# Ledger of designs, part 25: peptides against a protein of PDB entry 6IDX

Target 1, 380 residues: chain A of PDB entry 6IDX
Amino acid sequence: KELAKLSADVTFATEFINMDGIIVLTRLVESGTKLLSHYSEMLAFTLTAFLELMDHGIVSWDMVSITFIKQIAGYVSQPMVDVSILQRSLAILESMVLNSQSLYQKIAEEITVGQLISHLQVSNQEIQTYAIALINALFLKAPEDKRQDMANAFAQKHLRSIILNHVIRGNRPIKTEMAHQLYVLQVLTFNLLEERMMTKMDPNDQAQRDIIFELRRIAFDAESDPSNAPGSGTEKRKAMYTKDYKMLGFTNHINPAMDFTQTPPGMLALDNMLYLAKVHQDTYIRIVLENSSREDKHECPFGRSAIELTKMLCEILQVGELPNEGRNDYHPMFFTHDRAFEELFGICIQLLNKTWKEMRATAEDFNKVMQVVREQITRA

## One batch from the design tools (peptide; made by RFdiffusion4, then SolubleMPNN)

Design b1_p9_6_s3 (from b1_p9_6, 4 letters changed)
Fold by OpenDDE base, seed 2:
Structure b1_p9_6_s3 (fold): chain B 380 residues (1-380), chain A 9 residues (1-9)
Amino acid sequence: as target 1 above (380 residues)
Amino acid sequence: MLPPFSRAF
């Protein structure tokens, strides 16, 4: 107990480390001594002293043995572990993952996200916070190939539902620390959109061009079978499609594929448009037809608006940026749906279309409408 | 206050 308290002082920590004190603490944990296993309080203070000593950055985390990692991981996996031991064990695992890539690899073999889910289902918000912090550390330090697997595990309705129901909708106010960890998890999740945001459309890719044609079909010919989409149109058909792409509000209404060559938001804008058109078809058709029937210069260009809105949402959500310290502005809505970004886009494009009408905007007012919509989204 | 968008979900 006194050691754990003194270990927070850098002068004491330096002298204690110089006396091999940290090696003594690690060996006590590694030995699984009947002394520590029978006296949970002594183990909790040992782990506290170890964590406080390591937090000074005097000793590298790479000194930690595989036996120590297995003992700490064992405490996290035990169903009847003392709360104090569990909290310190989660914090030690987080610190090991954050400070060493070699320790990350070893921990990722010993601990599964499934084991951490059980610690989210408790009423103790401190345990929940340390469990999410460890999930975030594992997600941040995961190789790119493994990051998608973790995202797929997070996109699993189970983990999102647990966070939503046991953490966010829990009977306790969300503390600042938990709000920060939820923000971090949100940022790390949206960073998976960076690849699509930076992917340029290939105007020669027929499959990508067929998506643009499908957007036209759904808007203007929804009753038509997609199988009857005839390939190389006559000049009359090309002129008809150019008119349709103009009514869709593409900047390049002759070749709409060119609007998706700008990165950001690249192909991510096309993904959002296709999602809206397929999942929220009535909303998509309404937005397009309300503007395509206007001859008063107050038409809202859907295609241009969808691209610039996708870019704006990426900027607001900081897609491709690391989580900032001291930020805690998480959005519960992102835990309600697996396609939360595309659903947010579907809400915001309706807001944009409404704001455009209320402002009686023209094409010259486009940037002013986008600024007002940005303020509405960021205040909302 | 949670944003109005958080009420839409």
Scores: peptide ipSAE 0.007, ipTM 0.505, DockQ to the pose 0.029; fails the geometry check
Fold by OpenDDE base, seed 1:
Structure b1_p9_6_s3 (fold): chain B 380 residues (1-380), chain A 9 residues (1-9)
Amino acid sequence: as target 1 above (380 residues)
Amino acid sequence: MLPPFSRAF
């Protein structure tokens, strides 16, 4: 207890470290002594002293043994552990993951996100906070291939559902620390969109071209019996599709694939359009047809608007950026839906279409409309 | 803040 209190002082920490004090504390934990299991308070203070000493940055985290990691991971995985031991064990694992890539690899072998989810199903918000912090640390330090594995739809859906029901909709006010960890998790979740945001469309890829053709089909052919497609020559069909792509509001109405070669937002814009067209088909058709049937210069170009809106949403959500330590502005809606970004896009494209009409905008006003929509999204 | 449609979620 006294050691844990003194370990917060840098002068004491320096002298205690120079006396191999950290090595003594690590060996006490490593010994796994049935003694420390009988003295939960002594172990909790040992872990506190260890953490406070390491937080001075005098000693590298790489000094920690695999035996120590296994003991700490063991305390997190045990169903009946003292709350103070659990909190300190979660904090130690977080610090290890954040400070050492070699320790991350070892910890990722000993602990699963599924085990950490059990610590979210408790009434203690401090335990919930440390559990999310460790999940965030593991997610942040994961290699890109492992981030996608952590992003597996079931694990993410389950994690989001547990956070929503046991943390966000819990009977307690969200503290600043928890709000920060929810913000961090939100940012890390949106960073999974970075690959698609930075993926250029290949105009030669048939499967990608078929998506653009499907957008046209859903908008214009949904009521047309496929039997009545007139057998007019290949050139008349190309000219017809060029007109349809102009009505869809693509910038390059001759070759719409070229509009998706700019990164950001690359293929992510096409994913959002396809999601809207398939999941919210009535909304998609309404937006396209309301603008394609206009004989006035007040048509909202859907294709261009969807691309620039996707880019704007990526900028607002800071997709590809690291979480900021000073921020705690999480959005509960991103925990309610599996496709929360695409749903946000579907809301914002309707807002854009409305704002365009209210402003009586023309193609020359496009950037002004986008600025107003940005202000509406960021103030909301 | 996200649009008042955040109430739709």
Scores: peptide ipSAE 0.007, ipTM 0.530, DockQ to the pose 0.026; fails the geometry check
Fold by OpenDDE base, seed 4:
Structure b1_p9_6_s3 (fold): chain B 380 residues (1-380), chain A 9 residues (1-9)
Amino acid sequence: as target 1 above (380 residues)
Amino acid sequence: MLPPFSRAF
């Protein structure tokens, strides 16, 4: 207890470290001794002293043994562990993950996000905070392949539901630390969109062109069986499709694929458009047909609007940016749906279409409408 | 991103 308190002092920490004090603490934990298990308070203070000593940055986290990692991971994985031990163990694992890529690899073998979800299903917001912090650390330090796998995992979908139900909709006020960790998780989740946001469409890729064709089909041929998709359209069919792509509001109505070559938002805009067209088909068809039937120059260009709105949403959500320290502006809505970004796009495109009509906008007013919509989204 | 969108979810 006194050691844990004194370990917060840098002068004491320096002298204690110089006396191999950290090595003594690590060996106490590594020994797994029934003594420390019988004295939960002694273990909790040992872990506190270890954490406080390491937080001075005097000693590298890489000094930590595999045996120590396994013991700490063991305390997190044990059912009915003492709350104080669990808190310190989660914090130690977080610090190890954040400070050492070699320790990240070892910890990622010993602990799964699925195990950490159990620590969110508790009434203790401190435990919940440390569990989310460790999840965020693992997510941040994961290589890109594993990060996408973590995001696609049932554990991440389930994680959002658990956070929503046990943290956000809990009977307790959200503390600043928890709000920060929810913000971090939100940012890290949206950063998974960066790849698609920075992916240029290849105008020669037939599969990508078929998505644009599918957008046209859903808007104008919704009753036509997809089996009759004529691959080799005559020049008359190409001219017809050019008209349809103009009615869809693409900037390049001759070759709409060119509108997706700019990054950001690249292919992410096409993904959002396709999501809207497939999941919210009635909304998509309504927006397209309402504007395609206008001869008054007040048509809202859906394709252009969808691209610029996707870019705007990425900017508002800071897609591709690292989490900022001291920010705590998390949005509960992003924990309600698996495809919350695409659902947000679907809401915002309707808002844009409404705002366009209310403003009696023309193509010349486009940037002004987008600015008004930005203000509506950010004040909303 | 405020109450109106958070009400739509």
Scores: peptide ipSAE 0.007, ipTM 0.516, DockQ to the pose 0.027; fails the geometry check
Fold by OpenDDE base, seed 3:
Structure b1_p9_6_s3 (fold): chain B 380 residues (1-380), chain A 9 residues (1-9)
Amino acid sequence: as target 1 above (380 residues)
Amino acid sequence: MLPPFSRAF
């Protein structure tokens, strides 16, 4: 207890470290004193002293043994552990992951995100916070291959549902620290969109062109029996499709694939458009047809709007950026759905279409409408 | 806060 208190002082920490004091503390943990019930308080203070000593940055985290890591991971994986031991063990693992890539690799072998989910189902917000912090640390330090696997685990309805029901909708006010960890998790989740955001469409890829053709089909051919496509010559078909792509509001109505060659938002805009067209088909058809039937130059160009809105949402959500330590602004809606970004896009494209109509905008007003929509999204 | 439509989600 006294050691844990004194370990917060840098002068004491320096002298204690110079006396191999950290090695003594690590060995105490490694020895796995089987009398967990009688020494729980002593262990909690030992872990506190160890953490406070390491937080001074005097000693490298790389000094930590695999036996120590296994012991700490063991405390996190035990179904019945003292709350104080669990909190300190989660914090130690977080610090290890953040400060050492070699420790990340070892910890990622001993602990799964699935084991950490159990610590989100408790009423203790501090345990929940450290569990999310460790999840965030593991996600941040994961190599790209493992990051995608963890992403798939984050995309798992279970983790999001647990966070939503036990943290966000919990009976307790969210503290600043928890709000920060939810923000970090949100940013890290949206960074998974970076690959698609930075993927250029290949105008020569037929499969990607077929997606644009499917958008046209859903908008204009949904009522047409495919059997009655008149045998009109290849040129009339090209001219018809060019008209349809103009009505869809693509900038390059001759070759809409060219609109997706700019990164950001690249292919992510096409993914959002396809999601809207398939999942919210009535909304998609309504937006397209309401604008395609206008002759007054007040048509909202859906294709251009969808691309620029996707880019704007990526900028607002900081896709591809590291989490900022000073921010605590998370959105509960991103924990409600597996495809929360595409659902946000579906809401925001309707807002854009509404704002365009209310402003009586023309193509010249496009940037002004986008600025108003940005303000509406960011103030909401 | 996202627009009131995001509260319907």
Scores: peptide ipSAE 0.006, ipTM 0.531, DockQ to the pose 0.025; fails the geometry check

Design b1_p9_6_s4 (from b1_p9_6 with I5L)
Fold by OpenDDE base, seed 2:
Structure b1_p9_6_s4 (fold): chain B 380 residues (1-380), chain A 9 residues (1-9)
Amino acid sequence: as target 1 above (380 residues)
Amino acid sequence: SLAPLSLAF
């Protein structure tokens, strides 16, 4: 107990470390010896002293044994562990994951995200915070292949549902530390969009061109059975499609695929357009047809607008950036929907279309409309 | 905050 208190002092910590004191603490944990009176209290103080000593940055985290890691992971994975031991064990695992890729690999073999999710289903907000912090650390340090697996729709949906019900909708105010961990989780979740944001469309890929053709079909041929493809000659079809791509508001009316070669937002903009067209078909058709019927130069170019809006949303959400210390701004709506980014896009494209009309904008006003829309999204 | 989000969801 007194050692745990003194370990917060850097002068004491330096002298205690120089006497191999930290090695003695690690051996106490490694032994697992429950024979001592007040074992749980003594262990909680041992783990506290260990954390406080390691927080001085004097000793490398790589000094810990595999036996130590297994004991700490055991305190997190076992039911009915003392709250004080659990809290310190979560914090130790987080620090190990953040400071060493070798320790990350060993911890990722001993602990599952499912075991950590069980610690979110409690009333104690400190345990919930350390559990999310460890999930975030594991997600941040995961190699790209495993990061996608952690991002699998089931794990994400279950985690989001539990965070929503037990943390956000909990009977207690969210503390600053929890708000930061929710922000970090949000940023790490949006960074999964980075690959699509940085993927250039191949103008020669037929499957990608078929998506652009499907956007045209949904907007203009929604009542026509796909069986009535008119057998009219290839040249008349090309001229017809160029007009349709102009009405869709693509910059390149001849080859709309060229509009998706810019990264960011690359293919992510096409994914958003297809989502809107499939899930919110009435909204998509309305936006396209309202602008396609205008000959007054006040048409809102849907294709160009959707691309630049996707880019703007990626900038606002800091897609591809690491989480910043001291940021606590999380959005509860991203925990309510599995496809929250695409739903956000669907709301913001309607806002853009409305703002364009209200401003009586032309193509020359495009950047000014986008700036007003950015302010409307971010002041909100 | 993202208020179009707080109003729509």
Scores: peptide ipSAE 0.019, ipTM 0.678, DockQ to the pose 0.027
Fold by OpenDDE base, seed 5:
Structure b1_p9_6_s4 (fold): chain B 380 residues (1-380), chain A 9 residues (1-9)
Amino acid sequence: as target 1 above (380 residues)
Amino acid sequence: SLAPLSLAF
């Protein structure tokens, strides 16, 4: 207990470390000897002293043994651990993950996000905070392949549901520290969109072109029996498609693939459009047909609007930016849905279409409409 | 805040 207090002092820490004191603390953890009366209290103070000593940055985190890592991970994975030991063990694992890629690799083998989710189902908000902090650290330090796996995992749906039900909708006010960790998790989750946001469409890729053709099919062929495609020659078919791509509001109505070559938002805009068309088909068809039937120059160009809105949403959500320590603003809605970004896009594209009508906008007013829509999204 | 969204969810 006294050591844990003194370990916060840099002068004491330096002298104690020079006397191999930190090695003694690590060996106490490694021994795992539950033989002492008050072992849990002694261990909690040992872990506190270890963390405080390491926070001075005098000793590299890489000094810790695999046995030490396994013991700390063991305190996190065991269901009947003292709260004080669990909190400190989560904090130590977080610090290890943040400070060493070598330790990240070892820790990622010893613990699962599923084990950390169990610590979110408790009433203690401090444990919940440290558990999310460690999840965030693991997510931040994961290589791209593992980040995508973490993103696609059933664990994320469950994680979001548990956070929503046990943290956000909990009977307690969210503390600043928890709000920060929820913000960090939100930022790291949206950063998974960066790859698609920075992926250029290849105008020569047939599979990507088939997605644009599917958008056209959903909008205009939904009522047409596929049997009655009139055998009109390839030229009439090309002219028909050019008209349909103009009605869809693409800037390049001859080759809509060119509209997706700019990054950001690249292919992410096409993903949003396809999601809207498949998941909210009636909304998609309504938006397209309401604007495609207008000859009054007050048509809202859906394709252009979808691209620029996707870019705007990426800017608002800071896609590709690292979390800032001074921020604690999170959006509860992003914990309610698996495809929260695409659902946000689906709401915002309807808002854009409404705002366009209310402003009686033309193509010349496009940037003004986008500015008003940005204000409507961000002031809200 | 994204409040049209806090109203939609």
Scores: peptide ipSAE 0.013, ipTM 0.670, DockQ to the pose 0.027; fails the geometry check
Fold by OpenDDE base, seed 3:
Structure b1_p9_6_s4 (fold): chain B 380 residues (1-380), chain A 9 residues (1-9)
Amino acid sequence: as target 1 above (380 residues)
Amino acid sequence: SLAPLSLAF
């Protein structure tokens, strides 16, 4: 107990480390010996002292043994651990993951995100914070292949539902530390969009072109079965499609696939359009037809607007950027829906279409409309 | 806060 308090002092820490004191603490954890009276209290203070000593950065995290890692991971994975031990064990694992790729590899073998989810279902916000922090650390340090597996675990309705119900909608105010970890989790989740954001459309890929054709079909031929799309476009059909792609507001009316070769937002814009067209079909059809029937030069170009809006949303959400220290601006909505980015796009494209009408904008005003929409989206 | 989102949620 006194050691844990004194370990926060850098002078004491330096002297204690120089006396191999940290090795004694690690061996105490490694031994797992429950033989001592008040073992749990002693262990909690040992872990506190260990963490405070390591936070001085005097000793490398790589000094810890595999036995130590297994004991700490055991305190996180075992049910009915003391709250103080659990909290310190989560913090130690987070620090290990953040400070050492070698320790990350070992920890990722001993614990799963599924085990950490159980620590979100508690009333203790500090435990919840350290559990999310450890999830975030594991996600951040994961190699690309394992990041995809963790992404799939984040895509699981379960983690988001638990965070929403037990953290965000909890009866307690969100502390700054928790808000930061929710922000980090949000940023890391949106970074999964980076691949699609940086994927160029291949104008020669027929399957990708068929998606653009499906957008046309949904907008103009909503009652037509896609199976009846007669594949051999006569020259009259090519001219018809060019008109349809103009009405859809693509920049390249002849080959709309060219509009998706710019990265960012690449294919992510097409994914958003297709999601809107399939999930919010009435909204999509309304937006397209309201602008396609105008002859007054006040047409809002849906295709161009959707691309630039997707790019803007990626910029606002900092897609592809690392989480910043000291930021705590998370959006609860991203925990409410599986396709939260596409839902955000669907809301923002309606806002854009409304703003375009209110401004009586023309194609020359496009950038001004986008600026106003950015200000509307980013308002606190 | 995303102001449009406070209107939608």
Scores: peptide ipSAE 0.019, ipTM 0.673, DockQ to the pose 0.026
Fold by OpenDDE base, seed 1:
Structure b1_p9_6_s4 (fold): chain B 380 residues (1-380), chain A 9 residues (1-9)
Amino acid sequence: as target 1 above (380 residues)
Amino acid sequence: SLAPLSLAF
């Protein structure tokens, strides 16, 4: 107990570490010796002293044994562990994952996200906070291949639902520490969009071109049987498509694929357009047709607007940026839906289209409309 | 805040 308190002092910590004191603490954990009448209390103070000593950065986290890691992981994965031991064990695992890629690999073999999700179903907000913190650390340090596996639709849906129901909709105020971990999880979740945001469209990729053609089909041919392709020659069809791509508001109405070669937002803008067109078809068709039927130069260019809005949303949500330690501004909406980014895009594109009409904007006002929409999104 | 947008869900 006194050791745990004194370990917060850097002068004491330095001297205690120089006396191999930290090695003694690790051996106490490794031994697992439950023979003491106050073992749980002693262990909780041992883990506290270990954390406080390691937080001075004097000793590398790589000094810990595999036996130590297995014991700490055991306190997190086993039922009926003392809350004080569990809390400190979660914090130790977080610090290990954050400070050592070698320890991350070992911990990722011993602990599952499913085990950590179980610690979110408790009434203790501190345990919930440390469980999310460890999840965040594991996501942050995961190799790209493993990050995709961790991002599997079931685990993410379950994690999201548990956080929403047991943390966000809990009968208690969210503390600053929990709000920070929810912010971090939000940032790390949106960073999964970075690959698509930085993927340039290949104008020669037929599958990507077929998506643009599908956007045209949904907007203009939704009631036309695909069998009624008018038997007019290939050139008349090309001229018709060029008109349709102009009505869709692409900048390059001859070759719309060129509009997706800029990164950011690259292919992520096309993904958002396709999501809107398939999931919110009536909204998509309305937005396109309301602007395609205008002859007054007040048409809102959907294609250009969707690209620039996707880029703006990536900037607002800091896609591809690391989470900042000073921030705690999480958005509950991102825990309500599986495709919350695309749903946000669908709301914001309607807001943009409304704002364009209210401003009586022309193509020259485009950047002003985008600035007003940015302010509307960020002040909300 | 995205709070008004959060109410749309």
Scores: peptide ipSAE 0.013, ipTM 0.667, DockQ to the pose 0.027; fails the geometry check

